# Peptides against a protein of PDB entry 5KEZ, part 68

Target 1, 320 residues: chain A of PDB entry 5KEZ
Amino acid sequence: NVAIYNPFRPWWERYQPVSYKLCTRSGNEDEFRNMVTRCNNVGVRIYVDAVINHMCGNAVSAGTSSTCGSYFNPGSRDFPAVPYSGWDFNDGKCKTGSGDIENYNDATQVRDCRLTGLLDLALEKDYVRSKIAEYMNHLIDIGVAGFRLDASKHMWPGDIKAILDKLHNLNSNWFPAGSKPFIYQEVIDLGGEPIKSSDYFGNGRVTEFKYGAKLGTVIRKWNGEKMSYLKNWGEGWGFVPSDRALVFVDNHDNQRGHGAGGASILTFWDARLYKMAVGFMLAHPYGFTRVMSSYRWPRQFQNGNDVNDWVGPPNNNGVI

## One batch from the design tools (peptide; made by RFdiffusion4, then SolubleMPNN)

Design b2_p14_3_s4 (from b2_p14_3 with K6E W9Y S14K)
Fold by OpenDDE base, seed 1:
Structure b2_p14_3_s4 (fold): chain B 320 residues (1-320), chain A 14 residues (1-14)
Amino acid sequence: as target 1 above (320 residues)
Amino acid sequence: SFPSAEQLYEERQK
């Protein structure tokens, strides 16, 4: 991914790829392979956060300022480490003046335009699908069990399916022969927009962002909400079917105070309430549960906003 | 009323 130095190596640089090489501040490919092996050997499976909707921001300077040292040029859409060129992006499909998503009520913009400047890959092209599949298959060969598909809302479900159809079975050293990768898709659907979580059910599970948002309001006792109202928690609260839901109390985005769910989202910063919410989530038989493992950063609130919400995870890698 | 997805992704382009 791109190496961002202002602010200094933020968490979100990891979501701006310039190659599919496995070398970041979290480690290199050998270290990753070692971790996957050790985890699999004790029954812990690895699911990779796969950033396949886009490459880095269009405004990032060209050069070799990346975690693997790969050259890239956002201005010319040149990513030779893949390789991608100007033919592999949706610049010509997006009809907005800025080239960015300007209206989330326009599904075509949401999927064909740049997400906050992130160069939008043309996933309709078989070449692009194949390059992504090669990346994911390499991870499958290493021994990962599946994937979180980042920014799935911004990809056409059919394009995702086309990529998934190219994936190999899981590594038979650890998984039964013929096993398929576990897929869950990040789709932010809190209502009010044309793109729905149900659009993606055919590809795998979907993140249910209403879960953390609503649970937060209940645990916080906002608006007279009571724990007893959780009797029909899940589908009874308008959530997606249990077998399609991946549920969580918070994630890395909404943990930073102004994401999907707003102030209702509970985090480790509110330890007591957070433990209550996580405990309830783990006890209640709805959806596939995900427990957040985060880190403390030096929060500094200015005008109600944490100006240090960019701070990345602890790192002692002095080179990458 | 909840914040839009755009508000979440804006964090990735600072």
Scores: peptide ipSAE 0.033, ipTM 0.747, DockQ to the pose 0.169
Fold by OpenDDE base, seed 5:
Structure b2_p14_3_s4 (fold): chain B 320 residues (1-320), chain A 14 residues (1-14)
Amino acid sequence: as target 1 above (320 residues)
Amino acid sequence: SFPSAEQLYEERQK
């Protein structure tokens, strides 16, 4: 991914890829293989956060300032380490003036335009699908168990399916022969927008962002809500079917206080209430559960917004 | 009632 220095190595630089090489601030490919092997050998499975909707931001300076030293040029859409070129992006499909998503009530913009300037890959192209599948298959062959598909809301479900159809079975050294990768898709559906979580059920599980949002309001006792109302928790609260749901109290995005749940989201900052929420989630049978492991950062609120919400994990001068 | 998904992605700066 790109190396961002202003601000200094933010968490979100990880979501600006310039190649599919497994060399990042977390380590190199050999170290990753070692970790996957050690985990698998004790029954801990690895799921990769796969960023396949886009490459880096369109305004990032060209050069070799990346975690693996690969050259890239956002201006010309040149990513030779893949390789991608200008033919592999949706620039011509997006009809907005900025090239970015401007209206989330327009499904075509959401899927064909740039997410906050991130260069949008033309996933309709078999070449692009194949390059992504190659990346994911490399990970499968290493021994990962599946994937979180980042920004799935911004990809056409059919394009995702086309990629998934190219994937290998899981590594038989650790998984039963014929096992398929576990897929869960990040789709933010709180209602009111045209893109629905149900659009993606055919590809695997989806994130249920209503879960953390609603649970937060209940445990916080907002609007007179009571714990007793949780008797029909799950589908009874309008959530997606349990077998399609990936549930969580918070994630790296919404723990920063805005979007996809807002202020209702419980986090480690509210330790007692958070433990209650996580305990309830783990005890209740609805959905596939995910527990957050995060870190403290120096929050600084200005006009209700944390100006340090970019801060990444603890590091020593950029080295994790 | 809740902030839109757009607000979250604004954190992913160019």
Scores: peptide ipSAE 0.059, ipTM 0.772, DockQ to the pose 0.162
Fold by OpenDDE base, seed 3:
Structure b2_p14_3_s4 (fold): chain B 320 residues (1-320), chain A 14 residues (1-14)
Amino acid sequence: as target 1 above (320 residues)
Amino acid sequence: SFPSAEQLYEERQK
């Protein structure tokens, strides 16, 4: 991915890929393979956060400032380490003036335009699908158990399906023969927009962002909410079917106090309430549960917003 | 009453 130095190596640089090489601030491919092997050998499975909707930001300077040293040129859509070129992006499909998503009530913009400037891959192209599948298959062959598909809301469900249909079975050294990768898709659906979580049920589980948002309000006793109201927690609260839901109290995005859930989201900053929420989640049968492991950072609030919400995990001069 | 979904991605700056 791009190595960002202003601000200094933020967490979100990981979501600006320039190649599918497994060399990042976390380590190289050999180290990753070693970790996956060691984890699998003790029954701990690895699920990869797969960033496949886009490449890096369109305004990032061309060069070799990347975690693996690969050259890239956002301006010309040149990512030779893949390789991608200008033919592999949705620049010509997006009809907005900026090239970015401008209206989230327009599903075509949400899928075909750039997410906050991130170069949007033409996932309708078999070439692009194949390059992504090759990346994911490499990970499968290493021994990962599945994937979180980042920014799934911004990909057409059919394109995702086409990629998934190209995937190998899981590595038989650790998984039963014929096992398929576990797929959960990040889809932010709090209602009010045309794209729905149900659009993605056919590809795998989806993130249920209503879960953490609503649970936060209940635990915080906001708006007269009571614990007794959790009697019909899950589908009874309008959440997606349990067998399609991946649930969580917080994630790396909404942990920072904005986005899906806002201020209701409970985090480790509110330790007692957070433990209550996580404990409830783990005890309740609804959905597939995910527990967040995060870190402290020097929060600085200006006008109600943390200006240091970019801060990544503890590191040694950018190396984790 | 929750912030819009798009705000989650605003941190992914250029």
Scores: peptide ipSAE 0.051, ipTM 0.771, DockQ to the pose 0.156
Fold by OpenDDE base, seed 4:
Structure b2_p14_3_s4 (fold): chain B 320 residues (1-320), chain A 14 residues (1-14)
Amino acid sequence: as target 1 above (320 residues)
Amino acid sequence: SFPSAEQLYEERQK
């Protein structure tokens, strides 16, 4: 991915890929293989946060400032380490003036235009699908158990399906023969927008963002909410079917920014309430649970916004 | 009543 130095190696640089090389702030491919092996050997499975909707930001300077030194040129849509070219992006498909998503009530914009400037891959193309599948299959062959598909809302479900159909079975060294990768898709559906979580049920589980938001409201006792109202927690609250839900109290995004994810979201900053929420989540059978492991950072609020919301995990001069 | 998805991705590029 792009190596960002201003601010210094933010967490979000990981979501700006320039190649599919397994060479990051966390280590090289050999180290990753080693980790996966060691984890699998003790029954810990690895699920990769797969950033496949886009490459890096369109405004990033061309060069070799990347975690593995790969050259890239966002301006010309040149990512030779893949390789991708201008033909592999939705520049011509997006009809907005900026090239970015401007209206989230327009599903075509949401899927065909750039997410906050991130170069939008043309996932309708078999070539692109295949390159992504190759990346994911490489990980599968290493021994990962599945994937979180980042920004799935911004990909057409059919395109995702096409990629998934290209995936190998899981590595038989650790998984039963014929096992399929576990897929959960990040789809932000809080209502009010045309794209629905249900659009993605066919591909795997989806993130249920209403879970953390609603649970936070209840535990915070907002709007007269009571814990007793959780009696029908899950589908009874309008959430997706349990077998399609990936649930969580918070994630890296809604931990940050004023209003991001809603003020109801509980985080480790509110330790007591957070523990209550996480405890409830783990105790309740609804959905597949994901527990967040985050970190403290030196928050600096200016005009209600944390100017240090970019800070990534504890690291040594950028190396995690 | 909840923020749009747009706000959740603002951090992806600064």
Scores: peptide ipSAE 0.052, ipTM 0.773, DockQ to the pose 0.158

Design b2_p14_4_s1 (from b2_p14_4, 8 letters changed)
Fold by OpenDDE base, seed 3:
Order: C-alpha cells, then sequence, then structure tokens
Structure b2_p14_4_s1 (fold): chain B 320 residues (1-320), chain A 14 residues (1-14)
C-alpha cells in the first residue's frame, strides 16, 4: 500500500493498495506465512481483510512511496506491480462530473464511481477479476481460512461472485478437503439507500451495522430503551437473517465516531458499557460474532471531530 | 496532503 507520512503512517493507508504483494508495515510475506502456519497449527484461523474494490487515491503522488517499494502512478492509473493500467478502472464508466460518488441514492454511481477519490477497479473485466483471484488464491494456498471483503457495497454482487468462483479450496494441510473460504462482506446498510445487504447474501455473510448501533442505544438506555426489549433480538429487530449476519459491537471505523451508528456505538472508551455489550453479543446466538481488539490514541476534538482519528496502532517509527 | 481516510469516509457516508 501507499506509505503516507503526513499524517505519519495513518491506519487508513493500509486500505490504499498499489500492489497485491504481501509486504506491509506488519511484515513481509515470509513472516506472514510463518504466522499463518503457527496459528493454524494451534487451531487459530486467519481471515484476511481483502481490499479489492479499488487501488490508492487518485491524488497520491506517483513514485515508489509504498510499503513494498513498488512504483505506482495514480494519475495515469499505472500499477505495474499487478499490473493494472488505465483500461482496468471505471473512469469511463462513472458518469459523474467529479468521477467520485456524489449521490449514494444512485446504486450504479455507488458501485462504478470512486469512493472518496479511490481509484475504482473495473471488476466487470475478467482480467481484473483474475488478478484479484490470484491474490486471494495465493493467500488461500498459504493457509488463510477466508476473507473480509472491504467496501463490498461498492462492488456489484455479480462481480464479487465471479471472483469467488475462481477461488481455490482451502489448504488441505489444515482444512478438510474441499473446504471453501469463509466470506463476509462489509456492506453498510442502515436503511434509506438503494443498496441492500440482501443483495450480497448469495456471496456470503454480510456485516450487520444495525447490531452495534441498536445495542448501543439499549445499553446506553437512550430513548427509553430497556434490556428487556432484547427478548426478540436479531431478526425481530429487523436485522438480516442470522445465518447471513456478521455482528459486532464496534469496528475500526465507527469506533472513531461519526460513522455508521453514530454516537450510539459503544467502544473501549466506555469500558463498562462496552464489556456489557460484548458480553451480551457473545452470549446471544444471533449471527457470527466478531470482537474488536483496538488501542488508545490521543483523541483531539475540534468542532466535534477527532482530528487524530487517523492514528494507527502503537508502532516503532512506522513499523508495527 | 493527499491523505484519504478511505474506510472512515465510507462509513460516514452511509
Amino acid sequence: as target 1 above (320 residues)
Amino acid sequence: SAAIAANLANTRAS
């Protein structure tokens, strides 16, 4: 991914890829392979956060300022480490004036235009699908158990399916023969927009952002909410079917406020309430559970916004 | 700076 130095190595640089090389602030490919092996050997499975909707931001300067040193040129859509070129992006497909998503009520725009300037991959192309599949298959062959698909809302479900159909079975050294990778898709659906979580059920599980948002209001006792109202928690609260739901109290985005769920989201900053929410989530049978492990950062609020929401995990001069 | 908080921006937009 791109190496950002202003601010200094933010967490979100990881979501601006310039190659599919397994070389980041966390380590190189050999170290990753070693970790996966050691984890699998003790029954701990690895699921990769796969950023496959886009490459880096269009405004990032061309050069070799990346975690693997690979050259890239956002302006010319040149990512030779893949390789991608201008033919592999949706610049011509997006019909907005800016090239960015301007209206989230237009599903086609949400999927074909750039997410906040991030260069949008042409996932309709078999070449692009194959490059992504090769990346994911390399990880599968290393021994990962599955994937979180980042920004799935911004990809056509059919394109995702086409990629998934190219995937290998899991590594038989650790998984039963014929096992398929576990897939969950990050789709933010709080209602009111045309893209629905149900559009993605055919590809795997979907993040249920209503879960943390609603649980937060209950635990916080907002709007007269009571714990007793959780009697029909799950589908009874309008959530997606349990077998399609990936649930969580918070994630890295909404933990930083002003995200999906807003101020209702419980985080480690409210330790007591957070433990209550996480405890409830783990005890309740609805959905597949995900627990956040995060860190404190020096929050600095200006005009209601944390200007330090970019701060990444504890590191040594950028190395985690 | 060309810093784009991609995921956070996405979350805020939805």
Scores: peptide ipSAE 0.032, ipTM 0.742, DockQ to the pose 0.271
Fold by OpenDDE base, seed 2:
Structure b2_p14_4_s1 (fold): chain B 320 residues (1-320), chain A 14 residues (1-14)
Amino acid sequence: as target 1 above (320 residues)
Amino acid sequence: SAAIAANLANTRAS
């Protein structure tokens, strides 16, 4: 991914790929292989956050300022380490003046335009699908158990399916022969927009963002909500079917006040309430549960916004 | 509910 130095190595640089090479601030490919093997040998499975909707931001300077040293040029859409060129992006398909998503009520913009300037890959092309599949299959062959598909809302479900259909079975050294990778898709659907979580059920599980948002209001006792109302928690509250749901109290985005949920989202900053929410989630039989492991950072609020929301995990001069 | 904010784009920036 790109190496950003202003601000200094933010968390979000990880979501701006310039290649599919397994060398980042976390280590190189050999170290990753070693970690996967050690984890699998003790029954801990690895699920990779796969960034396949886009490459880096269009405004990032060209050069070799990347975690693996690969050259890239956002201006010319040149990513030779893949390789991608201008033919592999949706620049001509997006019809907005800026090239970015401008209206989330327009499903075509949401899928075909750039998410906050991130260069949008043309996932309709078999070449692009194959490059992504090669990346994911490399990980499968190393021994990962599955994937979180980042920004799935911004990809056409059929394009995702086409990629998934190219995937190998899991590594038989650790998984039963014929095992398929576990897939869950990040889709923000709180209602009111044309793109629905149900559009993605055919590809695997989806994130249920209503879960953390609604649970937060109940635990906080907002709007007269009571714990007793959670008796029919799950489908009874309008959530997706349990066998399609990936549930969580918070994630890295809404922990920083971004994405879905707003101020209702509970985080470790509210320790007592957060423990109650996480405890309830783990005890109640709905969905596949995900528990957050995060870190503290020096928050500085200006006009209601944390100007340090970019701060990534603890590091030693950029090395994690 | 006012406690639930509208869907915003991911905080990732260029």
Scores: peptide ipSAE 0.029, ipTM 0.706, DockQ to the pose 0.204
Fold by OpenDDE base, seed 4:
Structure b2_p14_4_s1 (fold): chain B 320 residues (1-320), chain A 14 residues (1-14)
Amino acid sequence: as target 1 above (320 residues)
Amino acid sequence: SAAIAANLANTRAS
């Protein structure tokens, strides 16, 4: 991915790929392979956060400032380490003036335009699908158990399906023969927009962002909410079917006040309430649970926004 | 609304 130095190595640089090389702040491919092996050998499975909707931001300077030194040029859409070119992006398909998503009530913009300037891949193209599948298959062959598909809301479900149909079975050294990768898709659906979580049920599980948002309200006792109202928690609250839901109290985005749930979201900053929420989540049978492991950073609020929301996990001069 | 849509958007700076 792109190496950003201003601010210094933010967490979000991880979500700006310039190649599919397994060479990042966390280590090289050999180290990753070693980690996957050691984890699998003790029954711990690895699920990769796969960034396949886009490449890096359009405003990033061309050059070799990347975690593996690969050259890239956002301006010309050149990513030779893949390779991608201008033919592999949705620049001509997006019809907004800025090239970015401007209206989230327009599903075509949400899918075909850039998410906050991130160069949007043309996933309708078999070439692009195949390059992504090759990346994911490499990980599968290493021994990962599945994937979180980042920014799935911004990809057409059919395009995702086309990629998934190209995937190998899981590595038989650790998984039963014929096992399929576990897929969960990040789709932010709190209602009110045309794109629905149900659009993605055919591809795998979907993140249920209503879960953390509503649970936060209840635990905080906002709007007269009571714990007793959780008697029909899950589908009874309008959430997706349990077998399609991945649930969580918070994620890295809304932990920083970004989208999906607003102020109701509980985080480790509210330690007591957070423990209550996480405890409830783990005790309740609804959905597939995900527990957040995060870190403290020096928050600085200006006009209600943390100007240090970019700060990544504890590191040694950028190396995690 | 635009306000609701903004609340549902991921934010990753470039």
Scores: peptide ipSAE 0.033, ipTM 0.739, DockQ to the pose 0.170
Fold by OpenDDE base, seed 1:
Structure b2_p14_4_s1 (fold): chain B 320 residues (1-320), chain A 14 residues (1-14)
Amino acid sequence: as target 1 above (320 residues)
Amino acid sequence: SAAIAANLANTRAS
């Protein structure tokens, strides 16, 4: 991914890829392979956060300022380490003046335009699908069990399906023959927009962002909410079917506020209430549960916003 | 700006 120095190596630089090489501040490919093997040998499975909707931001300077040293040029859409060129992006499909998503009530705009300047890949092209599938298949062959598909809301479900259809079965050294990768898709659906979580049910599970938002309100006793109202928690609260839901109390985005759920989201900063929410989630039989492991950073609020929400995890690896 | 918080921006915009 790109190396961002202003601010200094933020967490979100990891979501701006310039290649599919496994060399980042988290480690190199050999270290990753070693971890996957050790984990699989004791029954711990690995699911990769796969960023396949886009490459880096269009405003990032060209050069070799990346975690693996690969050259890239956002201005000309050149990513030779893949390789991608100008033919592999949706610049010509997006009809907004800025080239970015401007109206989230327009589904085609949400999927064909750039997410906050991130160069949007043309996933309708078989070439692009194949390059992504090669990346994911490499991970499958290493021994991962599945994937979180980042920014799935911004990809056409059919394009995702086409990529998934190219995937290998899981590595038979650790998984039964014919096993398929576990897929869950990040789709933010709080209602009121045309893109729905149900659009993606055919590809795998989806994130249920209503879960953490509503649970936080109940645990905080906001708006007269009571724990007794959780009797029909799950589908009874309008959530997606249990067998399609990936549920969580918080994630790396909404723990930084002003996201899906806003201030209702419980995090480790409110330790007692957070433990109550996580305990309830693990005890109640709804959805596939995910428990967050995060880190403390020096929060600094100005006008209700944390100006240090960019701070990444403690790490000195890959500092150039 | 080249500083694009992709995931956070997505969360905020939805």
Scores: peptide ipSAE 0.032, ipTM 0.735, DockQ to the pose 0.244

Design b2_p14_4_s2 (from b2_p14_4, 12 letters changed)
Fold by OpenDDE base, seed 1:
Structure b2_p14_4_s2 (fold): chain B 320 residues (1-320), chain A 14 residues (1-14)
Amino acid sequence: as target 1 above (320 residues)
Amino acid sequence: SAQIQENQRLTRAS
């Protein structure tokens, strides 16, 4: 991915790929392979956060400032390490003046335009689908169990399906023959916008962002909410079907006071309430549960916003 | 309705 130095190596640089090389601040491919093997050998499975909707930001300077040293040129859409070129992006398909998503009530903009300046891949092209599938299949071969598909609401469900159809079965050294990768898709659907979580049910599970948002209000006792109202928690609250839901109390975005859920989201910063929420989530049978493991950073609030919400995870390898 | 805030993939401090 792009190496960002201002601010200094933020968490979000990991979501700006310039290649599909397994070479980041988290380690190299050999180290990753070693970890996956060790985990699988004790029954711990690994899923990968796959960033396949886009490459890096359009305004990033060209050069070799990347975690694996690969050259890239956002201005010309040149990513030779893949390789991608200008033919592999949706620049001509997006009809907004800026090239970015301007109206989230327009589903075509949401899917064909750039997410906050991130160069949007043309996933309708078989070439692009194949390059992504090769990346994911390499990970499957290493022994991962599945994937989180980042920014899924910004990809057409059919394009995702086309990629998934190219995926191999899981590695038979650790998984039963014929096993398929576990897929869940990040879709932010709090209602009120045209893109729905149900659009993606055919591809796998989806994130249910209403879960953390609503649970937060209840645990915080906002607006007279009571724990007794959680009796029909899940589908009874208008959430997606249990067998399609990936549920969580917080994620990396809304943990930082932004993203879906707003101020209702409970985090480790509110330790007691957070433990209550996580405990309830684990005890209640609705959905596939995900528990957050995070880190502290030096928060600095200005005008109600943490100006240090960019701070990335601890790193001491000193290599990349 | 209000736009749902997305991942802060290009958020710059200062």
Scores: peptide ipSAE 0.060, ipTM 0.776, DockQ to the pose 0.164; fails the geometry check
Fold by OpenDDE base, seed 4:
Structure b2_p14_4_s2 (fold): chain B 320 residues (1-320), chain A 14 residues (1-14)
Amino acid sequence: as target 1 above (320 residues)
Amino acid sequence: SAQIQENQRLTRAS
């Protein structure tokens, strides 16, 4: 991915790929392979956060400032390490003046335009699908158990399916023969927008952002909400079917105050309430649970915004 | 249940 130095190596640089090389702040491919093997050998499975909707930001300077030194040129849509070129992006499909998503009530914009400037891949193209599948299959062959598909809301479900249909079975050294990768898709659906979580049920599980948002409200006792109202927690609260839900109290986005759920989201900053929420989540049978492991950073709020929301996990001069 | 105000993901492109 892009190596950003201003601010210094933010967490979000991870979500600006320039290649599909397994060479990042966390280590190289050999180290990753070693980790996957060691984890699998003790029954710990690895799920990769796969960034396949886009490449890096359109405004990033061309060059070799990347975690693996690969050259890239956002301006010309040139990512030779893949390779991608201008034909592999949705520049011509997006009809907004900025080239970015401007209206989230326009599903076409949401899927064909750039997410906050991130170069939007043309997933309709078999070439693009195949390159992504190759990346994911390489990971599968290494021994990962599945994937979180980043920014799934911004990809057409059919395009995702086309990619998933190209995937190998899981590595039989650790998984039963014929096992398929576990897929969960990041889709923010709190209602009010045309794109629905149900659009993606055919591809795998979907993040249920209503879960953390609603639970936060209840635990905080906002708007007269009571714990007793959780009696029908799950589908009874309008959440997606349990077998399609991946649930969580917070994620890296809404932990920073601007993600889905707003201020209701509970985080480790509110330790007692957070423990209550996480405990409830783990005790309740609804959905597939995800527990957040995060870190403290020096928050500095200016006009309601944390100017340090970019800060990544503890690191040694950028190396995690 | 309470109304939820939706915010989109935090993504930085530069």
Scores: peptide ipSAE 0.043, ipTM 0.755, DockQ to the pose 0.098
Fold by OpenDDE base, seed 5:
Structure b2_p14_4_s2 (fold): chain B 320 residues (1-320), chain A 14 residues (1-14)
Amino acid sequence: as target 1 above (320 residues)
Amino acid sequence: SAQIQENQRLTRAS
């Protein structure tokens, strides 16, 4: 991915790929293989956060400022380490003036335009699908158990399906022969927008962001909400079917006060309430549960916004 | 209630 130095190595640089090389601040491919092997050998499975909707930001300077030193040029859409070129992006499909998503009520914008400037891959192209599949298959062959598909809301479900159809069975060294990768898709659906979580049920599980949002209001006792109202928690609250739901109290986005759930989201900053919420989540049978492990950072609020929401995990001068 | 949230992700570019 790109190496961003202003601000200094933010967490979100990880979501700006310039290649599919397993070469990042977390380590190289050999180290990753070693980790996957060690984890699998003790029954811990690895699920990769796969960033396949986009490459890096359009405004990032061209060069070799990347975690593996690969050259890239956002301006010309040149990513030779893949390789991708200008033919592999949705620039011509997006009809907004900025090239970015401007209206989330327009599903075509959400899927064909750039997410906050991130160069949007043309997933309709078999070439692009194949390059992504090769990346994911490489990981599968290493021994990962599945994937979180980042920004799935911004990809057409059919394009995702086309990629998934190219995937290998899981590595038989650790998984039963014929096992398929576990897929869960990040889709923010709190209602009121045209893109629905149900659009993606055919590809695997989806994130249920209503879970954390509603649980937060209940635990906080907002609007007269009571724990007793959780009697029919899950589908009874309008959530997606349990077998399609990936549930969580918070994630890295809404932990920073933005995104789905807003101020209702409970985080480690509210330790007591957070533990209550996580405890409830783990005790309740609805959905596939995900527990957050995060870090503290020097929050600085200005006009209700944390100006340091970019701060990444603890590091030593950029080295994790 | 139907709440439309624009830019539901934290900015990840520039």
Scores: peptide ipSAE 0.046, ipTM 0.781, DockQ to the pose 0.131; fails the geometry check
Fold by OpenDDE base, seed 3:
Structure b2_p14_4_s2 (fold): chain B 320 residues (1-320), chain A 14 residues (1-14)
Amino acid sequence: as target 1 above (320 residues)
Amino acid sequence: SAQIQENQRLTRAS
């Protein structure tokens, strides 16, 4: 991914890929392979946050400022380490004036236009699908158990399916023969927009962002909400079917006050309430649970926004 | 209700 130095190595640089090489702030491919092996050997499975909707931002300067030193040129859509070229992006398909998503009520914009300037991959193309599948299969062969598909809302479900159909079975050194990768898709669906979580059920589980948002409201006792109202928690609250839901109290986005969920989201900053929410989530049978592990950072609020929301985990000169 | 700002982590780098 791109190496950002202003601000200094933010956490979100990981979501701006320039290659599918396994060289990151966390280590090289050999170190990753070693970790996966060690984890699998003790029954801990690894699920990769796969960023496959896009490459880096269109405004990033061309050069070799990347975690693996690979050259890239966003302006010309040149990512030779993959390789991708201008033919592999949706620039010509997106019809907005800016090239960015301008209206989230237009599903075609949401899928075909750039997400906040991130170069949008043409997932309709078999070449692009194959390059992504090769990346994911490399990880599968290393021994990962599955994937979180980042920004799934911004990919056509059929394109995702086409990629998934190219995936290998899991590594039989640790998984039963014929096992398939566990897939969960980040889809932000709080209602009111045309893209629905149900559009993605065929590909695997989906993130249920209503879970943390609503639970936060209840635990905080906002709007007269009571714990007793949780008797029909899950589908009774309008959530997706339990067998399609991946649930969580917070994630790295809404923990920082943005993304989906708003101010109701409980985080470790409110330790007592957060523990209550997480405890409830783990005790309740609805959905597949995910627990957040995060860190403190020096929050500085200006005009209601944390200007330090970019701060990544504790690191050694950018190396995590 | 109003549209929620999404994917703010995916900030463009200058």
Scores: peptide ipSAE 0.054, ipTM 0.788, DockQ to the pose 0.152; fails the geometry check

